# Peptides against a protein of PDB entry 4QMF: the designs that were tried, part 17

Target 1, 175 residues: chain A of PDB entry 4QMF
Amino acid sequence: ESSFMTLFPKYRESYLKTIWNDVTRALDKHNIACVLDLVEGSMTVKTTRKTYDPAIILKARDLIKLLARSVPFPQAVKILQDDMACDVIKIGNFVTNKERFVKRRQRLVGPNGNTLKALELLTKCYILVQGNTVSAMGPFKGLKEVRRVVEDCMKNIHPIYHIKELMIKRELAKR

## One batch from the design tools (peptide; aimed at target 1 R107)

Design b2_p15_4_s3 (made by RFdiffusion4, then SolubleMPNN; from b2_p15_4, 5 letters changed)
Fold by OpenDDE base, seed 4:
Formats: structure tokens, sequence, C-alpha cells
Structure b2_p15_4_s3 (fold): chain B 175 residues (1-175), chain A 15 residues (1-15)
């Protein structure tokens, strides 16, 4: 049997408590067991003897990973679908200056979240910028593009540059 | 830059 555990920050506890029954129900459909440990601050998923698809445990692992990084359950649970992949991009270690970090992270979101929305549309991904991570869900090709834009943004390459490039590529692909 | 983003969104939503 396979098991995976992820830790979550304390501020996430209240939300996880409220949705854990939904998590359990979603995983029960695949005969994956799960445990929320509020003392340790961890989530665990585990295969059972009734687990039919051995690969589903990896998706369950991704589910709890996404939940730990503040992805809402209605979105995170989509990871259990066969055609859905995810990525959790750590952005907190690209710059040491806190002010610079905040500014670059804000560039990724943009005014009214428009920069992020444009990136989501171009990559066909869901993207959540929260704390020191960016969580993304979607097709592998889109996820690769998201990671590039996110990391480059933290390296002081403005997202608009990549958005323009992606727009051009999209136009060329339609020809 | 903001105008470019807004225009990009518009074009993408029309597709």
Amino acid sequence: as target 1 above (175 residues)
Amino acid sequence: DDKIIEEAIRLLEEE
C-alpha cells in the first residue's frame, strides 16, 4: 500500500476542517483513505485493498498538496480527473529582499488580476498566487508555460513580455 | 502595459 503526507500551515486549518468531509467523499469514490491530523497539521492519503487504480494515489497526493497551498477544494478536486495535471511553483527563494519579492509577485497578478487572467487564458490553466507558491492546474503544455512565466517574473522579467510572446505563438498556431 | 493585457484578455475571450 502507498501513502503520502503533506503538512499545511496553521492558517489553513479552519478551512481544511470545513471541507474535509468533501475530501473524504471524493477520495472514497476511488477507495483512497485520507486523514486530517490537526495536531500535527498534516493531511495523509493512502491506498486500500479496494483501490482499483494504483495511479489514483498520485492524484490524491497532488490533491492534498494543492489544498495545503490554499487552492479551494472545488478547484483542487479536479486533479482527480485523468486529463488534469498540476504544478506547485515555489517563488519565495528567487529574491532575498521582501519588498522586491512582493513587487514581483504583484506583477504576476497585475491590476485587478488581469495579468494572471490573461496568463490563465493563454495557457488554459487555473493559477493561484498565494504566499510563497504559485499553484497551477491544467494541461502539461500549459503548466510548462506557466512555470516559465512565473519563474521569469521572479527573475525580473515582466509577465507582459511572455504574454505578448504567447499571443504571437497562439496566432501563428492558428495559421 | 495594462492596456496590452486588457486587449489580450478581450481577444482571448472572443476566441
Scores: peptide ipSAE 0.316, ipTM 0.880, DockQ to the pose 0.126
OpenDDE base, seeds 1, 2, 3, 5: peptide ipSAE 0.291, 0.295, 0.216, 0.301; ipTM 0.870, 0.873, 0.827, 0.876

Design b2_p15_4_s4 (made by RFdiffusion4, then SolubleMPNN; from b2_p15_4, 7 letters changed)
Fold by OpenDDE base, seed 2:
Structure b2_p15_4_s4 (fold): chain B 175 residues (1-175), chain A 15 residues (1-15)
Amino acid sequence: as target 1 above (175 residues)
Amino acid sequence: DEKLILEAIKELEEE
């Protein structure tokens, strides 16, 4: 038997309580058990004797990881699909200055979220910027691109540079 | 930069 546990911040508690029945139902389809511990502030997933696919527990692990990082359930649950991967990128340690951190994080989002939207479209990923992490879901190649752009942004390389490059690559691929 | 991003979004959404 395999099990994984993820801690979640207190501000997520109310939301997680509201959707936990849906989480349970989604995981029950795969005979994965789950527990929401409100005292500890943790989510746990574990295989059972009836778990057929041993790999699904890893996806369940990813599910609770995404939920802990503020990804909404309707999006996070897609991780259980075979063709879906995810990445949680820690961005809080790239810059020590708080103001600089906030500014660079905002560059990733851009005016009205348009920079982020462009990046999502180009990489075919879902991307959520929240707190000290960026959560992404999509194809593996797209996720690699997202991580590069996100980390470079925190290293003071403006996302527009990468967006231009991705646009060019996309055009070349059509030829 | 904003204009470029908006144009990119427009093109990508049309595909």
Scores: peptide ipSAE 0.256, ipTM 0.858, DockQ to the pose 0.124
OpenDDE base, seeds 1, 3, 4, 5: peptide ipSAE 0.042, 0.043, 0.170, 0.170; ipTM 0.713, 0.725, 0.817, 0.815; seeds 3, 5 fail the geometry check

Design b2_p15_5 (made by RFdiffusion4)
Pose (drawn by RFdiffusion4):
Structure b2_p15_5 (pose): chain A 175 residues (1-175), chain P 15 residues (1-15)
Amino acid sequence: as target 1 above (175 residues)
Amino acid sequence: EELDEELEELALEII
């Protein structure tokens, strides 16, 4: 009955093609069927007659969505867990110009990826920047903070104020 | 640039 599909770019195809057997196996634990269409370049997840809890299909949809945005499989299967949520943030429709987009996304990740790593440490979330999207995984509150930082960064508001704020909040909680 | 330099220093401290 329930079926969700997503598209993936070609540079991702090879990786998925070699790890797909691991995906159908992880999904087989929940009795969710999945198909990888190479010509169309898409992934599909479906519920079956023997699926115990159909609602997990939502998580399965998130899994393949994370897989379409260059999130590694070992990190991605965690979405099938309970205390895990995700958020794939679209950053394409903030800037009409291409140079400024790269400027702000590079500002988002920063030198050596340090400021991006700093966000991972402060929001306690896994964050991955790829093309037109920023994929986040972890606690709901930290996810809200990540979306706030990313969206406010793609708008010309620098991430330094947010990082400082989160650092102050963390030290205040240490007390 | 100044904010970027400051943010990089802060990020290194945090890491």

Design b2_p15_5_s1 (made by RFdiffusion4, then SolubleMPNN; from b2_p15_5, 7 letters changed)
Fold by OpenDDE base, seed 4:
Structure b2_p15_5_s1 (fold): chain B 175 residues (1-175), chain A 15 residues (1-15)
Amino acid sequence: as target 1 above (175 residues)
Amino acid sequence: DKLDEELNKLSEEIL
C-alpha cells in the first residue's frame, strides 16, 4: 500500500470541504482512497487492493498538493490525465524584504494578469500565483519554462526578457 | 519602471 499526505492552510478548509465529494469521486474511478482530516488540516491519498495502475497514486499525490495550494478542483483534477504534469514553485524565500517580494510577485502577474496569461499561452500551461507558491500544470517542457521565468523574476530578472525569448521560440517552431 | 510598461504592451500583443 502506498499513501501520501499533504497539509493545507486553514483558510483552504472551507473550500476543500465543499469539493471533497468531487475529489473522492474522481479518485474512486482509479480505486484510490482519500481522506480529508479537518482536525490535522491534511489530505491523504492511498492505493487500495483494487488499484490497477500503481502510478496513479503519484498523480493523486499531485492532486492534493495542487488543491492545498489553492488550485481550483476543476483544474487540479486534470492532473489525473496521463499527459498532464504539474509543478509547485516555492517563491517565498527568494527575497527577505516583504515589499520587494510583493513587487516581484506582482511583476510576474502583471496588470490584469496579462503577464501571467501571456506566459500561460507561450508555455501551454495553467499558472496560478498564490501566496508563496506558483502552481503550474501542463507539458514538461512548458513547466520547465514556467519555473525558469518565475524563479528568475523573484531573482529580479525581469520577465520581459524571457517572454521575448519564448515569443521568438514560438515563431521559430511554427516554421 | 519602463520595462514593466513594455512587458504589459508585449503581453497584450500575445493575448
Scores: peptide ipSAE 0.711, ipTM 0.967, DockQ to the pose 0.972
OpenDDE base, seeds 1, 2, 3, 5: peptide ipSAE 0.701, 0.704, 0.696, 0.699; ipTM 0.966, 0.966, 0.965, 0.966

Design b2_p15_5_s2 (made by RFdiffusion4, then SolubleMPNN; from b2_p15_5, 7 letters changed)
Fold by OpenDDE base, seed 2:
Structure b2_p15_5_s2 (fold): chain B 175 residues (1-175), chain A 15 residues (1-15)
Amino acid sequence: as target 1 above (175 residues)
Amino acid sequence: DELDKELDKLSEEIL
């Protein structure tokens, strides 16, 4: 029997309570058990005697990880698909100055979120910037690209250089 | 920032 637990911040409690029946239903299809502990502020997933695919528990682990980082359930649940991977990128430790951190994070997002949306299209990923983390879902290759752009942005490498590179790569792939 | 403005324009073209 395998189990994984993740803690979630207090501000996520109300939302998680709202969608937990949906989480349970989604995991039940794979015979994965789950528990929402409101006292501890944790989510737990575990295999059961009826769990057929041992690898699905790792995806369940990723599901609760994504939910803890503010990814909405309709998007997060897609992680249970075989062709979907995810990454949670910690961005809070790259810059000590708060103002600099906010500026670089905003640069990644762009006006009206346009930069982030463009990055999503170029990498074929879903990307959510929340607090000190960036959550991404998509193909492994795209996730690697997202991590590079995100971390470099926090290291003061302007995203425009990566966006241009990704645009070129996309055009080459169409040929 | 000039690069920020250019990035925004470029992003709009992609969208």
Scores: peptide ipSAE 0.700, ipTM 0.966, DockQ to the pose 0.968
OpenDDE base, seeds 1, 3, 4, 5: peptide ipSAE 0.695, 0.026, 0.033, 0.027; ipTM 0.966, 0.637, 0.695, 0.676

Design b2_p15_5_s3 (made by RFdiffusion4, then SolubleMPNN; from b2_p15_5, 5 letters changed)
Fold by OpenDDE base, seed 4:
Structure b2_p15_5_s3 (fold): chain B 175 residues (1-175), chain A 15 residues (1-15)
Amino acid sequence: as target 1 above (175 residues)
Amino acid sequence: DELDKELEELSKEIL
């Protein structure tokens, strides 16, 4: 039997309570058991004797990880699909100055979220910037690109350089 | 800054 547990912040509790029946139903399809512990503030997933695919537990682990980082359930649940991968990028440790952190994070998002939306399109990923974490879902190659752009942005490398590069790559791929 | 403005315009080409 394999199990994984993740903690979630208190502000996420209300939402998780609301969607937990949906989480349970989604995981039941794979005979993965799950527990929401509101006292500890944790989510747990575990295999059962009826779990057919042992690898699905890793996706279940990713599901609760994404949910803990504010990814909404309708998006997060897609991680259970075979072709979907995810990445949780910690961005809070690249700079010590809060103002600088906020500025760089905002630069990553851009006005009206346009930079982030552009990055999503270029990488074919879903991307959520929340707090000290960036959550991404999509193909492995796209995720790799997302992580590079995100981390470099926090390192004060302007996203424009990567966006230009990705645009060029996209155009070349069409040929 | 200038790059922010350029990025915004570039993003509009994608969106």
Scores: peptide ipSAE 0.683, ipTM 0.963, DockQ to the pose 0.939
OpenDDE base, seeds 1, 2, 3, 5: peptide ipSAE 0.670, 0.680, 0.671, 0.670; ipTM 0.961, 0.962, 0.961, 0.961

Design b2_p15_5_s4 (made by RFdiffusion4, then SolubleMPNN; from b2_p15_5, 6 letters changed)
Fold by OpenDDE base, seed 4:
Structure b2_p15_5_s4 (fold): chain B 175 residues (1-175), chain A 15 residues (1-15)
Amino acid sequence: as target 1 above (175 residues)
Amino acid sequence: DELDEELNKLSEEIL
């Protein structure tokens, strides 16, 4: 039996309670058991004797990881698809100064989320910036690009350089 | 800064 557990912050509890039946149903299709512990503030996924694909437990692990980091269920559940990967990028420890952190995080998002949306399109990923983490879902190549842009932004490398690079790469790939 | 404005403009071109 394989199992994974993820803690979630208290502010996420109400939402997780509302969608947990959906989580259970999604995982039941793969014979993966799950438990929401509101006292501990944790989510657990487990293989069962009926689990056919042993690799699905790793995707279930990723599912609860994404949910813990504020990814909405309709998006997070896509991780169970074979072609979908994810990454949770910790950004909170790149900068000690809170104001600088906020500014760099905001730069990554951009006005009206334009920068983030552009990055999503260029990398073919879903990207959510929340708190001290950035959650991304998509192809491995795109995820690698997202992590690079995100971490560099927190290191004070302006996203414009990466966006330009990605644009060029996209244009070259069309030919 | 200046690059922020340029980035926003560039992003809008992508969208």
Scores: peptide ipSAE 0.711, ipTM 0.967, DockQ to the pose 0.972
OpenDDE base, seeds 1, 2, 3, 5: peptide ipSAE 0.700, 0.705, 0.701, 0.699; ipTM 0.965, 0.966, 0.965, 0.965

Design b2_p15_6 (made by RFdiffusion4)
Pose (drawn by RFdiffusion4):
Structure b2_p15_6 (pose): chain A 175 residues (1-175), chain P 15 residues (1-15)
Amino acid sequence: as target 1 above (175 residues)
Amino acid sequence: DPIIEQAIKEMEEEL
């Protein structure tokens, strides 16, 4: 009955093609069927007659969505867990110009990826920047904070104010 | 955390 599909870029195809057997196995634990269409370049997840809880299909949809945005499989299967939520943030329709987009996304990740790593440490979330998207995984609150930072960064508001704020909040909680 | 401190320093330099 229930079926969700997503598209993936070609540079991702090779990776998925070699890890797909691991995906259908992880999904087989929940009795969710999945197909990988190479010509169309898509992934599809479906519920079956023998699926225990159909609602997990939502999580399965998130899994293949994370896989379409260059999130590694070992990190991605965690979405099939309970205390895990994700958020794939679209950053394409903020800037009409290409140069400025790269400037702000590069500002988002920063030198040596430090400021991006700092966000991971402060929001307690896994964050991955790829092309037109920023994929995040972890606690709901930290996810809200990540979306806030990313969206406010793709708009010309620098991430330094947010990082400082979160650092102050963390030290206040330390007390 | 040295990573956070380094990240703040790099952002202040950019500004």

Design b2_p15_6_s1 (made by RFdiffusion4, then SolubleMPNN; from b2_p15_6, 4 letters changed)
Fold by OpenDDE base, seed 4:
Parts: sequence; C-alpha cells; structure tokens
Structure b2_p15_6_s1 (fold): chain B 175 residues (1-175), chain A 15 residues (1-15)
Amino acid sequence: as target 1 above (175 residues)
Amino acid sequence: DPLIEQAIEELEKEL
C-alpha cells in the first residue's frame, strides 16, 4: 500500500474542511482513502486493498498538493482524469527583495488578470498564482511552457515577450 | 507599464 501526505497552510483549513466530503467522495470512486488532519495541518491519501489502478494514487497525491496551494476543488479534482497533468511552481526563492517579488508576481497576472488569461489560453492550462507558488493544470506541453514563462518572469523576463512568442508559434503551427 | 498593458490587450484580440 502506498501513501502520500502534504501539509497545508493554516489559512486553507476552513476551506478544506468544507470540501473534504467532496474530496472523499471523489477518491472513493477509485478506492483511495484520505484523511484530513486539522491538528497537524495535513492531508493524506492511501491506496487500499480495493484500489484497482495503482497509478491513481499519484493523481491523488497531486490532488492534495493542488488543494494545499489554494486550487479550488472543482478545478483540482480534474487531476484525477487520465489526460490531466499538473505542476506546482515555486516562485518564492527567485527574489529576496519582497517588493521586487510582489512586482514580478503581479506581472504574471497583469492588469485585470489579462496576462494570466492570455497565458492560459495559449498553453491550454489552468493557472493559479497564489502566495509563493504558481499551480498549473493541463497538457504536459502546456505545463512546460507555463513553467518557463513563470520562472522567467521571476527572473525579470516580462511575460509579454513569451506570450508574443507563443502567439507566433501558434500561428506558424496552423500553417 | 501602460505600453505593455496595451500590447497585451492587442495580443488578446488576436487570440
């Protein structure tokens, strides 16, 4: 039997409590057990003797990882689908200056979230910028592109450059 | 940067 655990920040506790029955129901379909520990501030997923697909535990691991990073349940649960992958990109360690960090993180989102929306459309990914991480869900190719743009943004390469590049590449691929 | 914002808006129209 395989087991995975992830810690979550205290500010997620109330939300996780409210959706945990839904998490349990979603995982029960795959015979994956789950535990929410409010004292430790952890989520655990486990295979059972009835787990048919041993690989589903890895998706369950990803589910709790996404939930810990503020991804809403209706989006996060899509990770259980065979064609869906995810990535959690740590952005908090690229810049030591808090103001510079905030500024670069804001560039990922852009005015009214337009930069982020453009990136989501171009990569066919869901993207959530929250705290010290960026969570993304989608096809592997798209996730690779998201990670590049996100990390480069934190390295002071403005997302608009990559967005323009992705647009050009998209147009070229249609020909 | 307002110029970047405008550029993004233009790019969004092309998406």
Scores: peptide ipSAE 0.039, ipTM 0.720, DockQ to the pose 0.140
OpenDDE base, seeds 1, 2, 3, 5: peptide ipSAE 0.037, 0.038, 0.037, 0.035; ipTM 0.706, 0.713, 0.715, 0.697; seed 1 fails the geometry check

Design b2_p15_6_s2 (made by RFdiffusion4, then SolubleMPNN; from b2_p15_6 with I3L Q6E M11L)
Fold by OpenDDE base, seed 4:
Structure b2_p15_6_s2 (fold): chain B 175 residues (1-175), chain A 15 residues (1-15)
Amino acid sequence: as target 1 above (175 residues)
Amino acid sequence: DPLIEEAIKELEEEL
């Protein structure tokens, strides 16, 4: 039997409590057991003797990882689909200066979220910028592109540059 | 940067 655990920040506790029955129901379909520990502030997923697909535990691991990073359940649960992958990109360690960090993180979102929306459309990914991480869900190719843009943004390469590049590449691929 | 914002808007219209 395989087991995975992830810690979540205290500010997620109330939300996780409200959706945990839905998490349980979603995982029960795959015979994956789950536990929410409010004292430790952890989520655990486990295979059971009835787990048919041993690979589903890795998706369950990803589910709790996404939930811990503020991804809403209706989006996070899509990770259980065979064609869906995810990435959690740590952005908090690229810049020591808090103001510079906030500024660069804001560039990922852009005015009215337009930069982020453009990136989501171009990569066919869901993207959530929250705290010290960026969570992304989608095809592997798209996730690779998202990670590049996100990390480069934290390295002071403005996302608009990559967005323009992705647009050009998209147009060229249509020919 | 307002120029970047405008550029993004234009790009979004093309998407």
Scores: peptide ipSAE 0.038, ipTM 0.709, DockQ to the pose 0.140
OpenDDE base, seeds 1, 2, 3, 5: peptide ipSAE 0.033, 0.037, 0.036, 0.030; ipTM 0.689, 0.702, 0.699, 0.679; seed 1 fails the geometry check

Design b2_p15_6_s3 (made by RFdiffusion4, then SolubleMPNN; from b2_p15_6 with I3L M11L)
Fold by OpenDDE base, seed 4:
Structure b2_p15_6_s3 (fold): chain B 175 residues (1-175), chain A 15 residues (1-15)
Amino acid sequence: as target 1 above (175 residues)
Amino acid sequence: DPLIEQAIKELEEEL
């Protein structure tokens, strides 16, 4: 039997409590057990003797990882689908200056979230910028592109440059 | 940067 655990920040506790029955129901379909520990501030997923697909535990691991990073359940649960992958990109360690960090993180989102929306459309990914991480869900190719843009943004390469590049590549691929 | 914002808007319209 395989087991995975992830810690979550205290500010997620109330939300996780409210959706945990839905998490349990979603994982029960795959015979994956789950536990929410409010004292430790952890989520655990486990295979059972009835787990048919041993690989589903890795998706369950990803589910709790996404939930810990503020991804809403209706989006996070899509990770259980065979064609869906995810990435959690740590952005908090690229810049030591808090103001510079906030500024670069804001560039990922852009005015009215337009930069982020453009990136989501171009990569066919869901993207959530929250705290010290960026969570993304989608096809592997798209996730690779998202990670590049996100990390480069934290390295002071403005997302607009990559967005323009992705647009050009998209147009070229249609020919 | 207002120029970047405008550029993004234009790009979004093309998407």
Scores: peptide ipSAE 0.040, ipTM 0.730, DockQ to the pose 0.140
OpenDDE base, seeds 1, 2, 3, 5: peptide ipSAE 0.036, 0.039, 0.038, 0.035; ipTM 0.706, 0.727, 0.721, 0.707; seed 1 fails the geometry check

Design b2_p15_6_s4 (made by RFdiffusion4, then SolubleMPNN; from b2_p15_6, 7 letters changed)
Fold by OpenDDE base, seed 4:
Structure b2_p15_6_s4 (fold): chain B 175 residues (1-175), chain A 15 residues (1-15)
Amino acid sequence: as target 1 above (175 residues)
Amino acid sequence: DELIKKAIEELEKEL
């Protein structure tokens, strides 16, 4: 039997309690067992004797990882689909200055979330900027682009330059 | 930031 565990921050507990029955139901369809430990602050997924597809445990691992990083359940559960991949990008370690970190993170979101929306559209990904991580879900190629833009943003390369580049590449690909 | 916002808005129109 294969199992994976992830820790979640305390502020996420209330939400996870609320949606855990939905998590259980979604994983039950694949005969994956799951446990929410509120004392430890952990989520665990594991295969059972009835698990048909052994690879689904990796998607279950990704599910709890996404949930721990504030991705809403209705979005996170899509990771169980065969065509869906995800990435959790750690952004908290690129700069030591908190103010600089906040400013760069805000650039990624942009005014009214427009920068993030543009990036989502161009990469065909869902993107959530929360705390010290960026969570993304979508096709592998799109995820690779998201990671580049996110990391470069934290390295003081403004996302608009990458967005312009992605737009140009998209136009060229249509030809 | 305002110039960037406008640029993004223009880009969004092209998407």
Scores: peptide ipSAE 0.044, ipTM 0.734, DockQ to the pose 0.139
OpenDDE base, seeds 1, 2, 3, 5: peptide ipSAE 0.048, 0.043, 0.043, 0.041; ipTM 0.738, 0.728, 0.729, 0.724; seed 1 fails the geometry check

Design b2_p15_7 (made by RFdiffusion4)
Pose (drawn by RFdiffusion4):
Parts: sequence; structure tokens; C-alpha cells
Structure b2_p15_7 (pose): chain A 175 residues (1-175), chain P 15 residues (1-15)
Amino acid sequence: as target 1 above (175 residues)
Amino acid sequence: EDEIIKKAIEEMEEE
């Protein structure tokens, strides 16, 4: 009955093609069927007659969505767990110009990816920047904070204020 | 981890 599908770019196809056997196996634990269409360049997840809890299909949808945005499989299967949520943030429709988009996304990730790593340490979330999206995984609160930072960064508000704020909050909690 | 956060703040202040 329930079926969700997503599209993936070609540069991702090779990786998925070699790890797809691991995906259907992880999904087989929940009795969710999945198909990889190479010509169309898409992934599909479906519920079956023998699926115990159909609601997990939502998590399965998130899994393939994370896989379509260059999130590594070992990190991605964690979405099938309970205390895990995700958020794939679209950053395409903030800037009409290409140069400024790259400027602000590069500001999002920063030198040596340090500021991006700093966010991972402060929001306690896994974050991955890829093309037009920023994929995040982890606690709901930290996810809200990540979306806030990313969205406010793609708008010309620098991430330094947010990082400082989160650092102050963390040290206040340390007390 | 604290060193990474501090270094990231310093790098952002340099911008």
C-alpha cells in the first residue's frame, strides 16, 4: 500500500549500487520492500503484507532521502532507530545569484570545515553539506538549532553569533 | 572539542 520514492543524482549512483544489498537487508528487518531504478535514477520504499508496523515506512522514506543527498549508509541507517530524527534543509531558493550562494554555503562550512564541525559539537547532530541541501541527523532540539543556523546563514546573517550563543548556553549548563 | 570550537570562532572573527 504505502510507497514513497526519491530521486538521486548520477554521481551517487555507483555508491548506492554497491551498498544497495546492505539497504534491502536493513529494511528486510522491518519487512519494507525497496527497489533501485538505475535508468530513472530513483529509489522506492514500500510496505508489504508482512510489515509489522507500517509507520516505520516514514523512517524508511527518510533513509532513502538521506541516501540521495550523499549521506553515508552507516550514518544513514541510524534513522531506523527510535531516538533518531532527521532534517534535509533545502538551501537553493535563498539566492538567485550563483556566486553569492557559494559564498554563503562556504561560510556555512568554513575553513577546513571547522565551523561546520563546531555546529556538530554544539547541537550534538550529524550535519552534511551537499550541493543544494544540508542534511542533519540527531536530537529534535539540536535539529531545530541546525535549521535555524543554516537558514539564517543562507540569509546574510553570519553563523558567529549563533555559535557564540550556543557556546554560552553550553557553559551555562556546565555550571 | 573545545579547541575546535574556539578555533572556529577565531576563524569566523577573521572574516

Design b2_p15_7_s1 (made by RFdiffusion4, then SolubleMPNN; from b2_p15_7, 5 letters changed)
Fold by OpenDDE base, seed 3:
Order: structure tokens, then sequence, then C-alpha cells
Structure b2_p15_7_s1 (fold): chain B 175 residues (1-175), chain A 15 residues (1-15)
């Protein structure tokens, strides 16, 4: 039997309490047990004797990881699908200056979120920029591109450069 | 989605 645990910040507690029955129901379909510990501020997932697919526990691990990083449940639960992968990209250590960090992080979002929307469309990924991390969900190929764009942005390469490149690649693939 | 991408790119290029 396998078990995984993740901690969540205090500000996330209220939301997690609200959706935990839904989490339980979703995981029950796969015979994965789960526990929300409000004292410790943790979520735990466990295989049971009735767990059929041993690999599903890894997806359950990813589910609670995504939930801890503010991904909404209706989106996060999609990680349980076979064709869905995720990545949590740490962006907080690329820049030491706080103001520079904030500016570069804002470039990922762009005006009215258009930069982020463009990246989501081009990579076929869901992307959430929150705090010191970027959470992404989608196909592996798309996730690789997201990580590249995100990390390069924190290294002062503007996302528009990659968006243009991805657009060209998309057009070529349609031919 | 193609139109959305084009619109997004156009907006980004204005910066």
Amino acid sequence: as target 1 above (175 residues)
Amino acid sequence: DEELIKKAIEELEKE
C-alpha cells in the first residue's frame, strides 16, 4: 500500500473543506482513500486493498498537490484522467529582487490575461500563476513548452517570443 | 480558438 501527503497554506483551508466531499467521491471511484487534516493542514491519499490500478495513486498525489496550490477542484480532478498530466513550476528563485520578480511574473499573465490565454491555447494546457509557482495541466508535449516559456520569462525572455514560435509551429502542423 | 490566438498576439504586439 502507498500513501502520499501534502501540506496546504492556511488561507486554502476554507475552500478545501467545502470541496472535500467531492474529492472523496472522485477518489472513491478508484478505491483511493483520502484524509483532510485541518490540525496539521495536510491532505493525504492512500491505496486500499481494493485499488485496482496501482498507478492511480500517483495521480491522486498530483491531485492534492494541485489543490494545495490553489487549482480549483473542477480543473484539478481532471488529473485523474489517463491523458492528463501536470507540472508545478517553481518560479520564486529565479530573481532575487522582489520588484523584478513581480514584473516578470506579471508578463506571464499579460494585459487582461491575454498572454496566459495565448499560452494555454497554443499548448492545450490549463495554466495557473499563483504566488511562487505556476501550475499547469495538459499533454506532456504542451507541459514541456509551458515550462520552457515560464522559466525563460523569469530569465527575462519575453513570452511573446515563444508565442510567435508556437504559432508558427501550429500553422505548419496543420499542413 | 484561432481568432482568440490572433487577437491575443495582436494585443501583445501593441506593448
Scores: peptide ipSAE 0.183, ipTM 0.805, DockQ to the pose 0.675
OpenDDE base, seeds 1, 2, 4, 5: peptide ipSAE 0.119, 0.048, 0.049, 0.095; ipTM 0.776, 0.739, 0.737, 0.756

Design b2_p15_7_s2 (made by RFdiffusion4, then SolubleMPNN; from b2_p15_7, 6 letters changed)
Fold by OpenDDE base, seed 4:
Structure b2_p15_7_s2 (fold): chain B 175 residues (1-175), chain A 15 residues (1-15)
Amino acid sequence: as target 1 above (175 residues)
Amino acid sequence: DDELIERAIEELEKE
């Protein structure tokens, strides 16, 4: 039997408590057991003797990973679908200066969240910028693009450059 | 740049 555990920050506890019954129900459909440990601040998923698909445990692992990074349950639970993939991109280590970090992170979001929305549309991904991570869900091709844009942004390459490039690429692909 | 992004969103949402 396989098991995976992830830690979550304290500020996430109240939300996780609220939705944990829903998590349990979603995983029960696949005969995956789960545990929320409020003392340790951890989530655990585990296969059972009744688990039919051995690969589903990896998706369950991804589910708790996404939840730990502030992805809301209605979105995160979609990872259990066969056609959905995810990526958690660590952005906190690209810049040592906090002010510079905040500014670059804000560039990913843009005014009114429009930059992020454009990226989501172009990559066909869900993208959440929160804290020191960016969580993304969608097709593998889109996820690769998201990671590139996110990391480059933290390296001081403005997302608009990639948006332009992606738009051009999209137009060329329609031909 | 902001205007470009807004236009991009509009175009993408039409598809």
Scores: peptide ipSAE 0.286, ipTM 0.870, DockQ to the pose 0.124
OpenDDE base, seeds 1, 2, 3, 5: peptide ipSAE 0.275, 0.278, 0.267, 0.276; ipTM 0.865, 0.864, 0.862, 0.866; seeds 1, 3, 5 fail the geometry check

Design b2_p15_7_s3 (made by RFdiffusion4, then SolubleMPNN; from b2_p15_7, 7 letters changed)
Fold by OpenDDE base, seed 4:
Structure b2_p15_7_s3 (fold): chain B 175 residues (1-175), chain A 15 residues (1-15)
Amino acid sequence: as target 1 above (175 residues)
Amino acid sequence: DDKIIEEAIKELEKE
């Protein structure tokens, strides 16, 4: 049997408690067992003897990883679909200055979230910027692009540069 | 720059 565990921050506890029955139900469909440990602050998923697809445990691992990083359940649960991939991008270690970090993170989101929305549309991904992490869900190619833009943003390359580039590439691909 | 993003969104939402 295979198992995976992830820790979650304390501020996430209340929400996870609220949706855990939904998590359990979603994983039960695949005969994956799960445990929410409020004392340790962890989520665990594991295969059972009735698990038909052994690969689904990796999806379950990704599910709890996404939930730990503030992705809401209705979005996170989509990771159980075969065609859906995800990426959790750590952004907190690119800069030491907190103010600089906040500014660069804000650039990724942009005014009214428009920068992020544009990136989501271009990459066909869901993207959540929260704390020291960016969570993304979508096709592999899109995820690769998201990671590039996110990391470059934290390296002081403004997302608009990449958005322009992606727009150009998109137009060229239509030809 | 913000206008560029807005225009990009507008174009992308047409599809």
Scores: peptide ipSAE 0.278, ipTM 0.874, DockQ to the pose 0.125
OpenDDE base, seeds 1, 2, 3, 5: peptide ipSAE 0.264, 0.231, 0.266, 0.276; ipTM 0.868, 0.856, 0.869, 0.874; seeds 1, 2, 3 fail the geometry check

